# Designs tried in a protein design run: peptides against a protein of PDB entry 4Z63. Part 276

Target 1, 334 residues: chain A of PDB entry 4Z63
Amino acid sequence: LCLGMNDLTGNIPEDLFHLKRLNLLGIQENRLSGSLSREIRNLSSLVRLDVSWNLFSGEIPDVFDELPQLKFFLGQTNGFIGGIPKSLANSPSLNLLNLRNNSLSGRLMLNCTAMIALNSLDLGTNRFNGRLPENLPDCKRLKNVNLARNTFHGQVPESFKNFESLSYFSLSNSSLANISSALGILQHCKNLTTLVLTLNFHGEALPDDSSLHFEKLKVLVVANCRLTGSMPRWLSSSNELQLLDLSWNRLTGAIPSWIGDFKALFYLDLSNNSFTGEIPKSLTKLESLTSRNISVNEPSPDFPFFMKRNESARALQYNQIFGFPPTIELGHNN

## One batch from the design tools (peptide; made by RFdiffusion4, then SolubleMPNN)

Design b2_p27_2_s1 (from b2_p27_2, 10 letters changed)
Fold by OpenDDE base, seed 5:
Structure b2_p27_2_s1 (fold): chain B 334 residues (1-334), chain A 27 residues (1-27)
Amino acid sequence: as target 1 above (334 residues)
Amino acid sequence: MSEEEIKKMIEESLKKNTSSWVSSEEV
């Protein structure tokens, strides 16, 4: 049943919960309000539940033990409060959980040992606090993780060295500290292609440790951290780099010539730093910009990107990496 | 893009009074 993109108001009619053979309930992009009914438990055949972009409030009901076939739960952009229900945090069927842009709070706790099918987790823009959950690497299929705009004080857990499934990771604006430790840990994530760390590590030194290596790194965003140091030499070994944003830092020294050797690099922002010297001539010869064959068919993160411009109150949303225009930004290096 | 178009892009970037930055959430 798909009732998305209407002007539906109030709550879900109770009679809808008698549909025991219902595999898909999509009621997204409405004005549905109140609590999400616990009677969703009666939908025992449910595979996909989409309640996103509504006015739901209260706690998410703890009924997911009665939904053994549920693979997709989309609840982004609501007013949900409390934590992740225990039955949801233990769901063996769940592949995707999106609860971005809610008011969920407390410590983030997932039983990753039970969540054997979880591949995508989006909890961006919530009120989770405490530390990053150390057991996330126990979610053996978890590839996409957005935890941005929460308050995860401290460091990236040491256990994340074992996060072999991790491909796309966002921690933007999460009050993280110790970038050297974070990079030293995350380099062990051999499937990591996208790393977004914007608005963390305030005033720290960007490590220039030649022992750091990100084999499959395609997207690195570490903007607006006030980081000191220079262009890190370890980055030159990330031959698959497509997007680099180190803007709004305090990076110094020359822009190295090897920056133009990245064959897939189509987006470079080094703006608002303290770089000196000449612009490398190799940048005018970036193969990705000169060749028509950008491989547009690469997997993208499930979480959106946002580009904030100083003059605009609203960020531009990009749902795909290749939605970014070809860009070289080198301005404001004074 | 031609080398000239890339040069122009760089030159335009140096003349901008605005800078942007990327994040994974609206800040």
Scores: peptide ipSAE 0.429, ipTM 0.914, DockQ to the pose 0.783
Fold by OpenDDE base, seed 1:
Structure b2_p27_2_s1 (fold): chain B 334 residues (1-334), chain A 27 residues (1-27)
Amino acid sequence: as target 1 above (334 residues)
Amino acid sequence: MSEEEIKKMIEESLKKNTSSWVSSEEV
């Protein structure tokens, strides 16, 4: 049953929960309010539940043990409070969990040993606190992880060296410290293609360690960290780089000529730094900008990107990497 | 894009009074 993109109001009718053969419930993009009913437990054949973009409130019901076929739960952009229900945090069937932009709180706890099918986790823009869960690498299929805009104090866990499934990772604005440790750990994630670390590591030095290597890195976003240092030499080995944002830092020195050698680099933002010297002529010859054949069909993170403009209260949302326009931003360097 | 168009893009960037940054968080 798909009832998305309407102006439906109030609660889900109770009679809907009598549909024991229902495989898909999509009620996204409405004005549905109140608590998400516990009677969802009666939908024992449910494979996909989409309640996203509503006005739901209260705690998410702890009924997911009664939903043995549930693969997709989308609840982004609601008013949910409390934690992740225990039955949801132990779901062996769940492939995708999206609870982005809610008011979920407490410690993030997932039983990754039980969550054998989990491949995408979006918990961005919540009120989770404490530390990053050290056991996330035990989610052996977990590829997409957004934990942005939570309060995860401390460092990236050492256990993330073993996060082999990780391809797309965002920790933007999560009160993280020690960028050197974070990069030193995350370089071991051999499948990591997207890394977003914006609004962390406030005032730290961006490491220029030649031992750092991100072989498959396509997207690096480390904006608005007030980072000191220079353009990191280790980044020059990331030959697949497509998008680089190091804007709103305190990076100094010259923009190196190797920045123009990235064949796939179509988005570069180095604005609002303290770079000096000449602009590399190689930037005017970026192959991705001169060649029309950017493969638009490359896999992108499941989580959205947001471009915040200094003068705008509204961020632009980009659901795909290739949704970004070709960009070279070098302004506000003094 | 031509080399000239890329040069123009860079020049326009240098003249902008506004800058942006990318995140994966709702702002």
Scores: peptide ipSAE 0.467, ipTM 0.928, DockQ to the pose 0.762; fails the geometry check
Fold by OpenDDE base, seed 3:
Structure b2_p27_2_s1 (fold): chain B 334 residues (1-334), chain A 27 residues (1-27)
Amino acid sequence: as target 1 above (334 residues)
Amino acid sequence: MSEEEIKKMIEESLKKNTSSWVSSEEV
């Protein structure tokens, strides 16, 4: 049953919960309000539940043990409070959990040893606090992780050296510290292609350790961190780089000539730094900009990107990396 | 894009009064 993209108001009708053979419930993009009924437990055949973009409030009901076929739970952009229910945090069937843009709070706890099917986790823009969960690497299929805009304190856990399934990782604006440790750990994630660290590590030095290596890195975003240092030499070995944003930092020195050697680099933002010297001539020869065929069909993160212009402007949302226009931004350097 | 078009893009970027940054969440 798909009732998304309407002007439905009030609560979910109780009679809907009598549909025991229902595989899909989509009621997204409405004005549904109140608590999400515990009677969703009666939908024992449910594979997909989409309640996103509504006015739901209260705690998410702890009934996911009664939903043994549930693969997709989308609850983004609601008013949910409390934690992740225990039955949801232990779901062996769940492939995708999206609870982005809610008011969920407390410590983030998932039983990753039980969540054997979890591939995508989006908990961006919540009120989770404490440390990053050290056991996330035990989610052996977990590929997409958005934990951005939470109040995680401290460092990236050492256990993330073993996060082999991790491909797309966002931690933007999560009060993280120690960028040197974070990069030193995350370089061991052999499948990591997208790393977003914007609004963390405030005033730290960007490490220029030549021992750092990100073999499959396509997207690196470390904007608005007030980072000091220079363009890191280790980045020159990331031959698959497509998007680089290091804007709104305090980076100094020259822009190195190797920045133009990235064959797939179509988006470069180094604006609002303290770079000096000449603009490398190699930037005028970027193969991705000179060639007509940007490969539009590459896998992207499940989480959206946002481009913010100045401190006061509304961000533009981009659902895919290739939705970004070809860009070279070098402005506001001194 | 031609080399001249890329040069123009760079020159236009240097003249902009606005700077952008990317994030994974709306700030």
Scores: peptide ipSAE 0.442, ipTM 0.917, DockQ to the pose 0.826
Fold by OpenDDE base, seed 2:
Structure b2_p27_2_s1 (fold): chain B 334 residues (1-334), chain A 27 residues (1-27)
Amino acid sequence: as target 1 above (334 residues)
Amino acid sequence: MSEEEIKKMIEESLKKNTSSWVSSEEV
């Protein structure tokens, strides 16, 4: 049953929960309010639940043990409070959990040993606190992780060296510290293609350690951290780099010529730094900008990107990496 | 893009009074 993109108001009719053969419930993009009914447990055949973009409030009901076929739970952009229900945090069937843009709080805890099917996790823009869950790498299929805009404290867990499934990772604005440790750990994630670390590591030094290597890195976003240092030499080995944003830092020195050697680099923002010297001529010859053959069909993160302009409260949303226009921003350097 | 178009893009970037950054956080 798909009732999304309407002006439905009030609660879900209780009679809907008698549909024991229902595989799909989509009621997204409405004005549904109140608590999500516990009677959702009666939907024992449910594979997909989409309640996103509503006015739901209260705690998410702890009924997911009664939903053994649930693969997709979409609840983004609601008013949910509390934690992730224990039954949801232990769901062996769940492939995708999206609870972005809610008011969920407490310590983030998932039983990754039980969550054997989880491949996408979006918990961005919540009120989770404490440390990053050390056991996330135990979610052996977890590929996409958005934990942006939470109040995590400390550093990236050492256990993330073993996060082999991780491909897309965002920790934007999550109060993280120790960028050197974070990069030193995350370089072991051999499938990591997208890394977003914007608004963390306040005033730290961007490490220039030649031992760092991100083999498959396509997207690196480390904006607005006030990072010191120079353009990191280790990045030159990330031959698949497509998007680089290091804007709004305190990076110094020259922009190195090797930045023009990235064949796939189509978006470069180094604005609002303290770079000096000449602009590399190699930038005018970026193959991705000169060639028409950008592979637009590459897998992207499930979480959106936002381009925030300094003068505008409105961010532009990009759902795909290739939705970004070809860009070279070098302004506001000294 | 031509080399000239890329040069122009760079030149325009240097003249911008506006700046942006990318994140994955909702405002």
Scores: peptide ipSAE 0.469, ipTM 0.924, DockQ to the pose 0.761; fails the geometry check

Design b2_p27_2_s2 (from b2_p27_2, 10 letters changed)
Fold by OpenDDE base, seed 3:
Structure b2_p27_2_s2 (fold): chain B 334 residues (1-334), chain A 27 residues (1-27)
Amino acid sequence: as target 1 above (334 residues)
Amino acid sequence: MSEEEIEKMIQESLDSNTSSWVSSVEL
């Protein structure tokens, strides 16, 4: 049953929960309000639940033990409060959990040993506090993690050295400290392709340790951290780099010539730093900027990317990272 | 890119994976 993208108001009719053979409930992008009914438990055949982009409030009901086939739960952009309910945090069937842009709070706790199917977790823009959950690497299939815009404080857990499944990781604006420790840990994530650390590590030094290595790194975003130091030499070994954003820092020195050796680099933002010297001539040789025909037949992660051109602009969706216009931003370096 | 841009990238990414699944159940 798909009723998404309407102007439906009020609560979900209780009679809808009598549909015991329902595999998909999509009611996203409406004006549905009130609590999410506990009677969702009656939908024992449910595989996908999408309640995103509504006005739901209250706690998420603790009924996910009665939903043994549930693979997808989408609840982003609601008014949900409280924590992750225990049955959801223990779901063995769940592949994707998206609860971004809610008012969820407390310590983030997931039973990763039970969540054997979890591959994608989006809890960005919530009110979670305390420390990052040290047991996230026990979620052996977890590839995509967004925990941005929470208040986790502290450092990246040492246990994340063992996060072999991790491919995409965002921790933007989460009050994190110690960028040297974070990078030193996350370099051990052998499948890490996308790392976003914007609005953390305020005023720290960007490490220039040549022992750091991110073999599969395609996207690095560490903007608006007020980071000191220079362009890090270890980044030159990330030959697959496609997107680099180090804007709004306090980075100094010259832009190194090796930045033009990245064959796949199509988006570069080094704006609003204190870089000096000449623009490297190698930047004019970036194949991604000069040749229209980079059929990078890389399986685009089925992951759309969003870009806001201006603070006031709506972020534009790009179904592929290559959908971004080739960009070099070097403005506001003094 | 703004943090909001990146968050949106993540979100749309998550949404696209779910769209592919719906198409596979109608087959």
Scores: peptide ipSAE 0.017, ipTM 0.564, DockQ to the pose 0.025; fails the geometry check
Fold by OpenDDE base, seed 2:
Structure b2_p27_2_s2 (fold): chain B 334 residues (1-334), chain A 27 residues (1-27)
Amino acid sequence: as target 1 above (334 residues)
Amino acid sequence: MSEEEIEKMIQESLDSNTSSWVSSVEL
């Protein structure tokens, strides 16, 4: 049953929860309000639940133990409060959980040993507090993780060295500390293609450790951290790099010539730093800027990128990295 | 569902998050 993209108001009719053979319930993009009914437990055949873009409030009901076929739960852009329900945090069937842009709070706790099918987790823009969950790498299929715009404390857990499934990771604006430790840990994530760390690590030094290596890194965004240091030499080994944003830092020194050796690099933002010297001539030879025919294999992260071109401008949402126009931004260097 | 069907449904779910409503700046 798909009822999305309407002006539906009030609660979900209770009679809808008598549909025991229902595999898909989509009621997204409405004005539905109140609590999400516990009676969703009666939908024992449910594979997909989409309640996103509504006015739902209260706690998410703890009934997911009665939904053994549920693979997709989409609840983004609501007023949900409390934590992740225990039955949801233990769901062995769940592949995707999206609860972005809610008011969820407390410690983030998932039973990753039970969540054997979890591939995508979007909890961005919530009120989660405390440390990053150390057991997140126990979610052995977890590929996509957005935890941006929460109030996490401390450092990236050492256990994330074992996060082999991790491909897309956003931690932007989450009050994280110790970028050297974070990069030193996350380099062990051999499948990591997208890393977003914007608005963290306030005033720290960007490590220039040549031992750091990100084999499959395509997207690195570490903007607005006030980071000190220079262009990191370790990044030159990330031959698949497509997007680099280091804008709004305090980086110094020359822009190195090796930045023009990235065959797939189509977006470069080094603006609002303190870079000096000449613009490398190699940048004018970037194949991605000269050739329209670069079939870049899509890293499509499960979370949108938000680009703000101007402080006064609205952020533009890009669902795919390829939605970014080919860009070189080197402005406002002193 | 095959792993490929699951990945496709994930991708379709991501593409459906293309709602015109920018809820947050994450970058």
Scores: peptide ipSAE 0.016, ipTM 0.553, DockQ to the pose 0.058
Fold by OpenDDE base, seed 1:
Structure b2_p27_2_s2 (fold): chain B 334 residues (1-334), chain A 27 residues (1-27)
Amino acid sequence: as target 1 above (334 residues)
Amino acid sequence: MSEEEIEKMIQESLDSNTSSWVSSVEL
């Protein structure tokens, strides 16, 4: 049953939950309000639940033990409060959980040993507090993790050295500390292609440790951290780099010539730093910027990127990193 | 990019990956 993208108001009629053979319920992009009914438990054949972009409030019902086939739960952009229900945090069937842009709170706890199918987790823009859950690497299929805009504290857990499934990781604006430790840990994530750490590590030094290596790194965003130091030499070994944003830091020294050696680098933002010297001539040789026709036959990372051109503008969904216009931002360096 | 833009990019990327991944799952 797909009723998304309407102006439906009120609550879900209770009689809808009598549809025991329903595999898909999509009611996204409406004005549905009130609590999400616990009677969802009656939908025992449910594989996909999409309630995203509504006005739902209250706690998410703890009924996911009665949904043994549920693979997809989309609840982003609602008014949900409380924690992740225990039954949801223990779901062995769940592949994807998206609860971004809610008011969920408390300590983030997932039973990763039970969540054997979880591959994507979006909990960005919530009110989770405490520390990052040390057991996330126990989610052996978890590739995609957004925990941005939560009130986490402390450091990236040492256990994340074992996060071999991790491909995409956002921790932006989560009050994290110790960038040196974070990078030293996350370099062990051999499948890590996208790393976003914006608005953390306030005023720390960006490590220039030549022992750091991110082999598969395509996207690095560490903007607005007020980081000190220079362009990190270890980054020059990330030959697959496509997007680099180090804007709004306090980075100094010259922009190194090796920045132009990245064959796939199409987006570079080094703006609002304290870089000095000349613009490297190698930047004019970036193949991705000069040749319109790089058929990057590389599978675009499965992640759409969104660029918001203006604070008031809708973020433009770029389904592919390559959807970004080729950009070099070097402005506001002193 | 502003942090808010980047975070929104990421969040929306996850949302859309969700959509693309769901479209690739033969239901």
Scores: peptide ipSAE 0.018, ipTM 0.606, DockQ to the pose 0.029; fails the geometry check
Fold by OpenDDE base, seed 5:
Structure b2_p27_2_s2 (fold): chain B 334 residues (1-334), chain A 27 residues (1-27)
Amino acid sequence: as target 1 above (334 residues)
Amino acid sequence: MSEEEIEKMIQESLDSNTSSWVSSVEL
């Protein structure tokens, strides 16, 4: 049943919960309000639940133990409060959980040993507090993780060295500290292709440790951190780099010529730094910009990207990395 | 893009009064 993109108001009719053979319930993009009914438990055949973009409030009901086939739960952009229900945090069937842009709070706890199917987790823009959950690497299929805009004070857990499934990771604006430790840990994530760390590590030094290596890194975003240092030499070994944003930092020194050697680099933002010297001529020869054959068919993160051009404008949303225009931004340097 | 188009893009970035930054959250 798909009732998305209507002007539906009130609560879900109780008679809907008699549909025991229902595999898909999509009621997204409405004005549905009140608590999400516990009677969802009666939908025992449910594979996909989409309640996103509504006015739901209260706690998410703890009924996911009665939904053994549920693979997709989309609840982004609601007013949900409390934590992740215990039955949801233990769901063995769940592949994707999106609860971005809610009011969920407390310590983030997932039973990753039970969540054997979890592939994508988006909990961005919530009120989770405390530390990052150390057991996330136990979610052996978890590839996509957005935890941005929560209050995860402290450092990236050492356990994330073992996060072999991690491909796409965002922690933007999460009050993280110690970029040297974070990068030193995350380099062990051999499948990591996308790393977004914007608005963390305020005023720290970007490590220039030649021992750091991100073999499969395609997207690195560490904008607006006020980072000191220079262009990190370790990045030159990330031959698959497609998007680099180090804008709004305090990076100094020359832009190195090796930045033009990245064959896949189509988006470069080094704006609002303190770079000096000449612009490398190799940038005018970037193969990705000069060649017509950019392989656009690469998997992107499930979480959206946002580009903010000015303080007063709404950020532009990009659902795919290749949705970004080819860009070289070098403005506002010294 | 031609080398000239890339040079123009760089020049436009240098002359721009606005700079962008990327995140995974709407700020």
Scores: peptide ipSAE 0.335, ipTM 0.872, DockQ to the pose 0.814

